# Peptides against a protein of PDB entry 7VSI: the designs that were tried, part 43

Target 1, 32 residues: chain A of PDB entry 7VSI
Amino acid sequence: EDISEDPSWARVVNLNALLMMAVAVFLWGFYA

## One batch from the design tools (peptide; made by RFdiffusion4, then SolubleMPNN)

Design b2_p27_1_s4 (from b2_p27_1, 21 letters changed)
Fold by OpenDDE base, seed 1:
Structure b2_p27_1_s4 (fold): chain B 32 residues (1-32), chain A 27 residues (1-27)
Amino acid sequence: as target 1 above (32 residues)
Amino acid sequence: TVAAALAAALNALVALLAAAEAAAAAA
């Protein structure tokens, strides 16, 4: 089985992960 | 407000991270 990532989709996923972390920090800060 | 300041700061961070990723993609 090939487990290598497509470089373009890896970038999309990483950007989405960063966005979700920013949202999570906002929610944490808002309710803290 | 604290919430508005936090939203502005995080928006700026997201913009910087997106720019950094674009720069990395172009390298």
Scores: peptide ipSAE 0.088, ipTM 0.575, DockQ to the pose 0.240
Fold by OpenDDE base, seed 3:
Structure b2_p27_1_s4 (fold): chain B 32 residues (1-32), chain A 27 residues (1-27)
Amino acid sequence: as target 1 above (32 residues)
Amino acid sequence: TVAAALAAALNALVALLAAAEAAAAAA
């Protein structure tokens, strides 16, 4: 089974993941 | 406010990470 990613789409997904992590940290900090 | 400072810090961090990814994509 080939689980390799297209490099361009991998970057888009990774940047979206980083954005979601930033939002999660903001919410944690807001309620801390 | 603390929330505004946190938002600014996180925005700056995201911008730096995006710039690093763009640099990696250009290499």
Scores: peptide ipSAE 0.091, ipTM 0.580, DockQ to the pose 0.257
Fold by OpenDDE base, seed 2:
Structure b2_p27_1_s4 (fold): chain B 32 residues (1-32), chain A 27 residues (1-27)
Amino acid sequence: as target 1 above (32 residues)
Amino acid sequence: TVAAALAAALNALVALLAAAEAAAAAA
């Protein structure tokens, strides 16, 4: 089974992951 | 405030990481 990523979508996913991590940190900060 | 400083720092980090990804994609 090939699990290789499409390079263009890999960038979109990575950037979205960074944004989600930032949101998670803000939520953590709000409830901390 | 501490909250404002944290918000600015986190926004800056995200922006820098986004720029690094764009640079890596262009290399």
Scores: peptide ipSAE 0.078, ipTM 0.570, DockQ to the pose 0.272
Fold by OpenDDE base, seed 5:
Structure b2_p27_1_s4 (fold): chain B 32 residues (1-32), chain A 27 residues (1-27)
Amino acid sequence: as target 1 above (32 residues)
Amino acid sequence: TVAAALAAALNALVALLAAAEAAAAAA
């Protein structure tokens, strides 16, 4: 089974992951 | 307010990440 990522979609996923982390930090900071 | 400061920080971070992605796509 091939688990290699298409390079273009890998960038999209990585950016979305970073954005989600930023939102999570915002929520954490807001309720702190 | 704290919320406004955090919102500004988040906005700046989002802008930087978007710019980094655009730079990576252009490479």
Scores: peptide ipSAE 0.091, ipTM 0.585, DockQ to the pose 0.216

Design b2_p27_2_s1 (from b2_p27_2, 18 letters changed)
Fold by OpenDDE base, seed 3:
Structure b2_p27_2_s1 (fold): chain B 32 residues (1-32), chain A 27 residues (1-27)
Amino acid sequence: as target 1 above (32 residues)
Amino acid sequence: SRVAAALALALLVLLAGLLALAAAAAL
């Protein structure tokens, strides 16, 4: 089966991944 | 403390960078 990503949904996933990383860094810095 | 402030600023710069990368990925 083809597991290649739809380009539009790939963008949405990548955007959310980066936003989650930014939030994680904020939380780490704030509570460290 | 000055060390804590420096670390906080460094993390804010990293946060801003990650948000910029997110914005670029949305284009």
Scores: peptide ipSAE 0.052, ipTM 0.559, DockQ to the pose 0.190
Fold by OpenDDE base, seed 1:
Structure b2_p27_2_s1 (fold): chain B 32 residues (1-32), chain A 27 residues (1-27)
Amino acid sequence: as target 1 above (32 residues)
Amino acid sequence: SRVAAALALALLVLLAGLLALAAAAAL
């Protein structure tokens, strides 16, 4: 319980993390 | 150049893979 994630918010965070990584790769490829 | 094209394709495949993982994470 102490450090357990709420399942719904865990999913939202994981989705946004992957989207952020995809955007970062796009920016790296486009500008570097 | 061929190197630039290969890098572009590699990035597109990587991006597509990350988007697929993002879609899977939403299920």
Scores: peptide ipSAE 0.050, ipTM 0.549, DockQ to the pose 0.190
Fold by OpenDDE base, seed 5:
Structure b2_p27_2_s1 (fold): chain B 32 residues (1-32), chain A 27 residues (1-27)
Amino acid sequence: as target 1 above (32 residues)
Amino acid sequence: SRVAAALALALLVLLAGLLALAAAAAL
């Protein structure tokens, strides 16, 4: 329970992580 | 150029794929 993630917030974090990766790829492509 | 267009399309495909994975993660 100490280290356990709340399932709903885990999903939010994972979604945002993938969105951030997509944005990073876009920025890399635009500025590289 | 054709090379620039190909690179742009590749990046757009990668972006679309990552967005699709994000959508899948929300299911």
Scores: peptide ipSAE 0.051, ipTM 0.553, DockQ to the pose 0.198
Fold by OpenDDE base, seed 4:
Structure b2_p27_2_s1 (fold): chain B 32 residues (1-32), chain A 27 residues (1-27)
Amino acid sequence: as target 1 above (32 residues)
Amino acid sequence: SRVAAALALALLVLLAGLLALAAAAAL
């Protein structure tokens, strides 16, 4: 099967990845 | 302390940068 990304969902995933990294940085800073 | 404030500021700048990257990814 082809596992190529749908461009719209690729964007959603990338956005969520960056948001999750931002949340991770917040948590790191808050609990440091 | 001043050091703690500087670290907090650095983390806020990093957070703002990541949010900016997220906004760019949404374009």
Scores: peptide ipSAE 0.051, ipTM 0.554, DockQ to the pose 0.183

Design b2_p27_2_s2 (from b2_p27_2, 19 letters changed)
Fold by OpenDDE base, seed 3:
Structure b2_p27_2_s2 (fold): chain B 32 residues (1-32), chain A 27 residues (1-27)
Amino acid sequence: as target 1 above (32 residues)
Amino acid sequence: DRVERALRLALAVLVAGLAALEALLAQ
């Protein structure tokens, strides 16, 4: 099975990961 | 310690905003 990423979905996943990290930082700033 | 909380919130909003901008610019 080919484990290489589809470049368009790789971008979607990477951008969502970045946004999730931003949300985590926001929660840290607000609640910690 | 309202100052500390305000600074943490400001930093958090800044980081979140930068991440959002990077996401937009990456398109």
Scores: peptide ipSAE 0.082, ipTM 0.609, DockQ to the pose 0.145
Fold by OpenDDE base, seed 4:
Structure b2_p27_2_s2 (fold): chain B 32 residues (1-32), chain A 27 residues (1-27)
Amino acid sequence: as target 1 above (32 residues)
Amino acid sequence: DRVERALRLALAVLVAGLAALEALLAQ
């Protein structure tokens, strides 16, 4: 099986990863 | 205490905003 990422879904996953990072930083800034 | 917390939160929002902008500019 080819395990290479579909370019469109790779972009979606990367954007969601950045959003999760942004939320984590917000929580750190608010509660730490 | 309140000023320090506000500054930390502001910095967090700035970093989050910059990350979002980088994502938008990279597409």
Scores: peptide ipSAE 0.081, ipTM 0.605, DockQ to the pose 0.178
Fold by OpenDDE base, seed 2:
Structure b2_p27_2_s2 (fold): chain B 32 residues (1-32), chain A 27 residues (1-27)
Amino acid sequence: as target 1 above (32 residues)
Amino acid sequence: DRVERALRLALAVLVAGLAALEALLAQ
């Protein structure tokens, strides 16, 4: 329980993770 | 080489777009 995720912040983190992955793929496509 | 780079970039843009779309649909 002390390490349980708040559902709203979990969504924010997941959203940012997906956005970071999208940027990473773009950079990979451009530079690799 | 130019075609290959263009294809890789196009693939990257498509994947990035799909990831962005998934992120938007997840909210």
Scores: peptide ipSAE 0.082, ipTM 0.608, DockQ to the pose 0.157
Fold by OpenDDE base, seed 1:
Structure b2_p27_2_s2 (fold): chain B 32 residues (1-32), chain A 27 residues (1-27)
Amino acid sequence: as target 1 above (32 residues)
Amino acid sequence: DRVERALRLALAVLVAGLAALEALLAQ
């Protein structure tokens, strides 16, 4: 209700999280 | 060495690609 996630925005957040993790892993592989 | 760095970069690209595919499949 109050603090529960809206399913549509939860999906947007999850997709952005995966994108950020993918970028981070790429940068790790390139610079580490 | 160069081979080790190349392998690490290749692995990172593969992991990034898998994450992208998972994002697409989650649509």
Scores: peptide ipSAE 0.082, ipTM 0.607, DockQ to the pose 0.157

Design b2_p27_2_s3 (from b2_p27_2, 18 letters changed)
Fold by OpenDDE base, seed 1:
Structure b2_p27_2_s3 (fold): chain B 32 residues (1-32), chain A 27 residues (1-27)
Amino acid sequence: as target 1 above (32 residues)
Amino acid sequence: SRVAAALALGLLVLLAGLAALAALAAL
């Protein structure tokens, strides 16, 4: 079965992944 | 620690910048 991603949704997921990483770093910096 | 905070803030800036670039690329 083809596991290739839809390009539009891949972009949305990747952007949200980067945003989540930035938030995670903020939380680490604030609470650690 | 101050070092940990500086590293975290540096990474925050880098990751926020990358997110901004990704957003621009999505337009």
Scores: peptide ipSAE 0.064, ipTM 0.599, DockQ to the pose 0.214
Fold by OpenDDE base, seed 5:
Structure b2_p27_2_s3 (fold): chain B 32 residues (1-32), chain A 27 residues (1-27)
Amino acid sequence: as target 1 above (32 residues)
Amino acid sequence: SRVAAALALGLLVLLAGLAALAALAAL
């Protein structure tokens, strides 16, 4: 439990991580 | 050009796929 995640915030973080990956791919494509 | 269009569409498909994965992560 010391390093366990709150399930609701884990989803928020995971969603933002995937959105950031999409943005990163867009930026890579735009500036490549 | 056809190549530019194909690259643009490929990028859009990839972004749509990542958005779909984001939706899946919300479940």
Scores: peptide ipSAE 0.046, ipTM 0.553, DockQ to the pose 0.210
Fold by OpenDDE base, seed 4:
Order: C-alpha cells, then sequence, then structure tokens
Structure b2_p27_2_s3 (fold): chain B 32 residues (1-32), chain A 27 residues (1-27)
C-alpha cells in the first residue's frame, strides 16, 4: 500500500514509457 | 545494413502503434 501507484498516473507513466521506447528504437535504427 | 534498418523501422512502427493504442485506452 505504501508504494502503490495511483491508477491514473500509472497510465501516464506507461504511455510515456512506450513513447520513449519508440524514440529509442528510432535513435538506435538511425544512428547506430 | 538494409535488413537491420528494415527491422528497426518495423519495430519502431510496432512500438508507435502500441503507444497509440495505449493513448486510446487512457482516454
Amino acid sequence: as target 1 above (32 residues)
Amino acid sequence: SRVAAALALGLLVLLAGLAALAALAAL
């Protein structure tokens, strides 16, 4: 309970994580 | 290589699609 996530902010974090992964793949594919 | 680039682009499209679906699910 002490470290439980708020569901709304969990969605925000998860969405941003996916966006960051897409950007990271772009950078890897284009520049590596 | 061209194959590596194609794989990276395919993965990018997949991840971008998943991000879009996640955005829709968050509405």
Scores: peptide ipSAE 0.061, ipTM 0.592, DockQ to the pose 0.192
Fold by OpenDDE base, seed 2:
Structure b2_p27_2_s3 (fold): chain B 32 residues (1-32), chain A 27 residues (1-27)
Amino acid sequence: as target 1 above (32 residues)
Amino acid sequence: SRVAAALALGLLVLLAGLAALAALAAL
């Protein structure tokens, strides 16, 4: 319970994580 | 190079698209 995630916000965080990874891959591909 | 930029943008679009599909699946 103490560290359990609200399911709706868990989805929001996970989707933003995927978007951040997409941006990171772009930056890696362009600059590395 | 332009090729590297194109590949990077392509990967960005692919991964962003997959994220969009995941958003749809979450509805």
Scores: peptide ipSAE 0.071, ipTM 0.606, DockQ to the pose 0.195

Design b2_p27_2_s4 (from b2_p27_2, 20 letters changed)
Fold by OpenDDE base, seed 5:
Formats: C-alpha cells, sequence, structure tokens
Structure b2_p27_2_s4 (fold): chain B 32 residues (1-32), chain A 27 residues (1-27)
C-alpha cells in the first residue's frame, strides 16, 4: 500500500505518458 | 527527397499508433 499505485490514477498517468510520447514524436518529426 | 518524405510518413504512422494505444489503454 505504501508504494502501490491507485489503479484509477495509474491509468491516467499511463494515458498521459502515451500522449506525451506522441507529442514528442511530432516535435522530433517537425523540428529535427 | 524520398527518404525525408518516407521518414515524415513513418513518424505520422507512429503518432497514429501511439494514439491508438492510448485509446486501447482507456478501454
Amino acid sequence: as target 1 above (32 residues)
Amino acid sequence: DRVEAALANALMVLLAGLAALAAAAAA
């Protein structure tokens, strides 16, 4: 319970991580 | 050139794939 993630917020974090990766690929593709 | 255009297209596919993975994770 100390280090364990809350399941609902874990999903939110994972979704945002994937979105950020997509944005990073866009920035790389556009500016590099 | 061709390589530059192909790379841009590949990156667009990667973007679409990551968006699809995000949608799947939400399901």
Scores: peptide ipSAE 0.088, ipTM 0.620, DockQ to the pose 0.188
Fold by OpenDDE base, seed 2:
Structure b2_p27_2_s4 (fold): chain B 32 residues (1-32), chain A 27 residues (1-27)
Amino acid sequence: as target 1 above (32 residues)
Amino acid sequence: DRVEAALANALMVLLAGLAALAAAAAA
């Protein structure tokens, strides 16, 4: 419990992580 | 050239894949 993630917030964090990765790939593809 | 086109296509596939993974994770 001490370092356990709340399942709902774990999903939110994971979604945002994937979204950030997609944005990063877009920026790389367009500007690098 | 061909390398540039291949890279662009690979990146588009990556973007589509990440979007699909995000949608699946939200389900």
Scores: peptide ipSAE 0.088, ipTM 0.617, DockQ to the pose 0.184
Fold by OpenDDE base, seed 4:
Structure b2_p27_2_s4 (fold): chain B 32 residues (1-32), chain A 27 residues (1-27)
Amino acid sequence: as target 1 above (32 residues)
Amino acid sequence: DRVEAALANALMVLLAGLAALAAAAAA
């Protein structure tokens, strides 16, 4: 309970995580 | 090497789609 996420901020973090993964794969696909 | 490139392209499209879908879900 002490480390449980606020659901609204969890959504923001999850969205940013997915965006970062997409960018990382674009960089991998283009440069590697 | 061609297979690796094709896989990279497929994953680029996949993750772009997942990011777009996630954005739509948050809107």
Scores: peptide ipSAE 0.104, ipTM 0.634, DockQ to the pose 0.168
Fold by OpenDDE base, seed 3:
Structure b2_p27_2_s4 (fold): chain B 32 residues (1-32), chain A 27 residues (1-27)
Amino acid sequence: as target 1 above (32 residues)
Amino acid sequence: DRVEAALANALMVLLAGLAALAAAAAA
């Protein structure tokens, strides 16, 4: 079975991943 | 104090970098 991503949804997932990483770094820096 | 300030600055740069990568991915 083909498990390759649809290009448009791959972009959405990658954007959200980067935003979550930015938020995580902020929380670490602010509260640690 | 100075180490803490330097770390905070480094984190701000990292956040800006991640935001830039997000903007590039959106294009």
Scores: peptide ipSAE 0.089, ipTM 0.621, DockQ to the pose 0.187

Design b2_p27_3_s1 (from b2_p27_3, 16 letters changed)
Fold by OpenDDE base, seed 1:
Structure b2_p27_3_s1 (fold): chain B 32 residues (1-32), chain A 27 residues (1-27)
Amino acid sequence: as target 1 above (32 residues)
Amino acid sequence: GGLAAGLAAALAFLAAVLPLLLAELAA
C-alpha cells in the first residue's frame, strides 16, 4: 500500500491549507 | 478585535508564510 501523495494535488492541498490558516487567523484577529 | 484587526492579522500571517507560498508556486 502506497500512501504517497500525487504531487499536483499535494500543491493544491498545501495552498488551500495555507489559505484556510489565513482565514483562521483573520477570525482570531477579528474576535480578539 | 474588529475588521481591521482581523485583516491585519491575516496579512501578517500571509507575509510570514510568503516563502512557503513562493516555494509551492516554484515547484
Scores: peptide ipSAE 0.526, ipTM 0.857, DockQ to the pose 0.810
Fold by OpenDDE base, seed 2:
Structure b2_p27_3_s1 (fold): chain B 32 residues (1-32), chain A 27 residues (1-27)
Amino acid sequence: as target 1 above (32 residues)
Amino acid sequence: GGLAAGLAAALAFLAAVLPLLLAELAA
């Protein structure tokens, strides 16, 4: 069983994770 | 709340994680 990530797609996932967190923070601020 | 508050919060977050973004781009 291999759960290792392809390094190129790992970067895409990490960047999108940060962007999604920014969207979440935007929504928090919008409704605060 | 409101648009300005949301944008300010999001921009502050992005500024805080900028080193991580740059690290990913440099890898």
Scores: peptide ipSAE 0.526, ipTM 0.858, DockQ to the pose 0.810
Fold by OpenDDE base, seed 4:
Structure b2_p27_3_s1 (fold): chain B 32 residues (1-32), chain A 27 residues (1-27)
Amino acid sequence: as target 1 above (32 residues)
Amino acid sequence: GGLAAGLAAALAFLAAVLPLLLAELAA
């Protein structure tokens, strides 16, 4: 089975992953 | 906590991963 990522979609997913992590850190700081 | 603390934490995180963001843009 081919699990290779399409490079363009990989970039979109990686950027969104980092943005979602930033949102999580925002929530941590907000309620800390 | 509070809004300012949340924003400060999020901005600090984004600053720390800025090299990764720039690497993705340059790829």
Scores: peptide ipSAE 0.526, ipTM 0.858, DockQ to the pose 0.813
Fold by OpenDDE base, seed 5:
Structure b2_p27_3_s1 (fold): chain B 32 residues (1-32), chain A 27 residues (1-27)
Amino acid sequence: as target 1 above (32 residues)
Amino acid sequence: GGLAAGLAAALAFLAAVLPLLLAELAA
């Protein structure tokens, strides 16, 4: 069974991962 | 903390990862 990522969805996931990290950093700063 | 501190932190993070964002968009 192939576990390789579809390149288009890999890009979407990577970008959304970075955005989620930005949200996490926002929360850190908000409560700091 | 507060809204301004959160926004400042988030924007600083996004600025730091900007090269990665641009690399993804340029691929």
Scores: peptide ipSAE 0.526, ipTM 0.857, DockQ to the pose 0.784

Design b2_p27_3_s2 (from b2_p27_3, 15 letters changed)
Fold by OpenDDE base, seed 3:
Structure b2_p27_3_s2 (fold): chain B 32 residues (1-32), chain A 27 residues (1-27)
Amino acid sequence: as target 1 above (32 residues)
Amino acid sequence: GGLAAGLAAALAFLALTLPLFLAEALS
């Protein structure tokens, strides 16, 4: 079965994941 | 903690990771 990602949509998903990680790090810093 | 600490942490994280993301996207 082919589970390969379309490169353009992979980039969009990865950027959103990166932004979500930045939000998590913000919360960590806020409450640290 | 606080707003400044949260922003500093988030911006530091992005400063380290965005260049890697862009390098991957532009390679």
Scores: peptide ipSAE 0.600, ipTM 0.895, DockQ to the pose 0.947
Fold by OpenDDE base, seed 4:
Structure b2_p27_3_s2 (fold): chain B 32 residues (1-32), chain A 27 residues (1-27)
Amino acid sequence: as target 1 above (32 residues)
Amino acid sequence: GGLAAGLAAALAFLALTLPLFLAEALS
C-alpha cells in the first residue's frame, strides 16, 4: 500500500504544523 | 515570562524555521 503524500497538500500540512509549533513556543516563552 | 517574551520566542523560532521551509518548498 502506498502511503506517499501529494506534494502540494504535504506542504500545506507541514506549514500548519510549523505554525502550531510556533504557538507552542509562544506559550513556552509567555509562561517561562 | 510575559507577552513580549512569548512573542520574542515565537518570532525567533519562525526566523530559524520558516526560511528552511521556504527553501524546501521552492527548490
Scores: peptide ipSAE 0.602, ipTM 0.896, DockQ to the pose 0.939
Fold by OpenDDE base, seed 1:
Structure b2_p27_3_s2 (fold): chain B 32 residues (1-32), chain A 27 residues (1-27)
Amino acid sequence: as target 1 above (32 residues)
Amino acid sequence: GGLAAGLAAALAFLALTLPLFLAEALS
């Protein structure tokens, strides 16, 4: 079994995760 | 809360995390 990631797509996924976290932090700040 | 607070929080988060992401990507 090989669960390794393609490095370029890994960066795309990680960037999207980072941006989604930023959106979550935005919502936290908005309603705080 | 409010728009300004949300934006400030999000931008602070990115200011802290985006450089780490870029450092990893550009290494």
Scores: peptide ipSAE 0.603, ipTM 0.897, DockQ to the pose 0.933
Fold by OpenDDE base, seed 2:
Structure b2_p27_3_s2 (fold): chain B 32 residues (1-32), chain A 27 residues (1-27)
Amino acid sequence: as target 1 above (32 residues)
Amino acid sequence: GGLAAGLAAALAFLALTLPLFLAEALS
């Protein structure tokens, strides 16, 4: 079974993960 | 806390991580 990612969609997923982390950091800073 | 603190934190995070993301994408 091949579970490898398509490179272009991997970048999309990784960018969205990065943006979600940025939102989390925003919330941390907002309430800190 | 507050809006300014949240924005500053998020922007600092992106300033540190986006260059790494771009380096990966452009390598």
Scores: peptide ipSAE 0.604, ipTM 0.896, DockQ to the pose 0.940

Design b2_p27_3_s3 (from b2_p27_3, 16 letters changed)
Fold by OpenDDE base, seed 1:
Structure b2_p27_3_s3 (fold): chain B 32 residues (1-32), chain A 27 residues (1-27)
Amino acid sequence: as target 1 above (32 residues)
Amino acid sequence: GGLAAGLAAALAFLAEVLPLLLAEMLA
């Protein structure tokens, strides 16, 4: 079984993960 | 809690993450 990521999609997923973290921090700040 | 604390945390997070996002964008 090959569990390695496609490099291009790995970048897309990582960027979206960081963007979602930013959204989560802003939501936390708004409701804190 | 507190808006000021939340904003400070958000700004600190952005200061850390934005260079990584820019590096990724320009790669």
Scores: peptide ipSAE 0.054, ipTM 0.592, DockQ to the pose 0.412
Fold by OpenDDE base, seed 4:
Structure b2_p27_3_s3 (fold): chain B 32 residues (1-32), chain A 27 residues (1-27)
Amino acid sequence: as target 1 above (32 residues)
Amino acid sequence: GGLAAGLAAALAFLAEVLPLLLAEMLA
């Protein structure tokens, strides 16, 4: 059974992951 | 608290991430 990602959706997921990391950094900065 | 330190860290993070985001959007 193959667990490899579809390349197009992998890019969408990676972009959303980076955006969520940016939000997390802003929240960290706000409460620090 | 460390508001200024947090803001500096956030800006530094964005400086690294924004060019990567733009590159992916335009590719």
Scores: peptide ipSAE 0.052, ipTM 0.586, DockQ to the pose 0.380
Fold by OpenDDE base, seed 2:
Structure b2_p27_3_s3 (fold): chain B 32 residues (1-32), chain A 27 residues (1-27)
Amino acid sequence: as target 1 above (32 residues)
Amino acid sequence: GGLAAGLAAALAFLAEVLPLLLAEMLA
């Protein structure tokens, strides 16, 4: 079984991860 | 206070990440 990522979708996932982290930091700032 | 610290952290994070996001979009 090959669990390697498709390179194009790997980029999409990584970009969304970074965007989610940015949103999380804003939320932390709002409630801290 | 905490809000000021959070805003500073958020801005610092975005300042670091936005160039990387732009690079990925333009690659």
Scores: peptide ipSAE 0.058, ipTM 0.599, DockQ to the pose 0.384
Fold by OpenDDE base, seed 3:
Structure b2_p27_3_s3 (fold): chain B 32 residues (1-32), chain A 27 residues (1-27)
Amino acid sequence: as target 1 above (32 residues)
Amino acid sequence: GGLAAGLAAALAFLAEVLPLLLAEMLA
């Protein structure tokens, strides 16, 4: 069976990854 | 470190990322 991503869901996952990186930068700066 | 430094870093990150996010949303 194919393990390749569905293109639409790949975009959703990538957008959420970028949002999580923004949250991580806030937390890093706050506790630095 | 602190909230001010975190906000500055986050805003700089978003300034670069938001145009890319917009491009992805409109593609």
Scores: peptide ipSAE 0.059, ipTM 0.596, DockQ to the pose 0.603

Design b2_p27_3_s4 (from b2_p27_3, 17 letters changed)
Fold by OpenDDE base, seed 3:
Structure b2_p27_3_s4 (fold): chain B 32 residues (1-32), chain A 27 residues (1-27)
Amino acid sequence: as target 1 above (32 residues)
Amino acid sequence: GGLAAGLALMLAYLALTLPLLLALMQS
C-alpha cells in the first residue's frame, strides 16, 4: 500500500501548517 | 500584553505574505 505524498499536495499541507502556527501565535498575543 | 500582541501581529503578517512573495519570485 502506497502512502507516499504527492509533492505538490505536500507543499500545500506544509504551507497551511505554517499558517495555522501563525494564527496560534496571533491568538496568544491577542489574549495576552 | 502590548508587546506580545505586536509581535503576534508581525508574525501573522509575515506568515500570510511570505508564501505570496515566494510565489511571485517563481514567476
Scores: peptide ipSAE 0.097, ipTM 0.654, DockQ to the pose 0.222
Fold by OpenDDE base, seed 2:
Structure b2_p27_3_s4 (fold): chain B 32 residues (1-32), chain A 27 residues (1-27)
Amino acid sequence: as target 1 above (32 residues)
Amino acid sequence: GGLAAGLALMLAYLALTLPLLLALMQS
């Protein structure tokens, strides 16, 4: 089975990954 | 600490604005 990403969903996932990273950093900063 | 909180806010701001910037670049 082909596990290649659909380009449109790849962008959505990548942007959500960036958002999650920012949220994680925010939480780190809040509790630092 | 204050510095870490400031960096966190900057990164949060980037996360919120980056999709808009990318959308503008594609339009």
Scores: peptide ipSAE 0.106, ipTM 0.661, DockQ to the pose 0.229
Fold by OpenDDE base, seed 1:
Structure b2_p27_3_s4 (fold): chain B 32 residues (1-32), chain A 27 residues (1-27)
Amino acid sequence: as target 1 above (32 residues)
Amino acid sequence: GGLAAGLALMLAYLALTLPLLLALMQS
């Protein structure tokens, strides 16, 4: 079984992760 | 206020991660 990430889906996941981190930073700043 | 602080921090984060975003687009 190959557990390596598909490069295309890796990019999708990484971009979504960064977007979610931006939202998290907003919430942190808002409630800080 | 909190909204302005949140937006400012969000934008700062995006500014710092922009090179990474661009790198991902070029890979």
Scores: peptide ipSAE 0.111, ipTM 0.684, DockQ to the pose 0.721
Fold by OpenDDE base, seed 4:
Structure b2_p27_3_s4 (fold): chain B 32 residues (1-32), chain A 27 residues (1-27)
Amino acid sequence: as target 1 above (32 residues)
Amino acid sequence: GGLAAGLALMLAYLALTLPLLLALMQS
């Protein structure tokens, strides 16, 4: 059992996480 | 509040354009 990340997919996941955070900030600003 | 909402929108626009800014800095 190895839970280590594949480097290529780690980058994809991290970029999507940043995109989701940007969208969350937009929603906060738009509806606050 | 209006101030927090304005700051959040500013941060959102920055977050959306940051990848482009980083790409330009990399060239």
Scores: peptide ipSAE 0.089, ipTM 0.653, DockQ to the pose 0.195

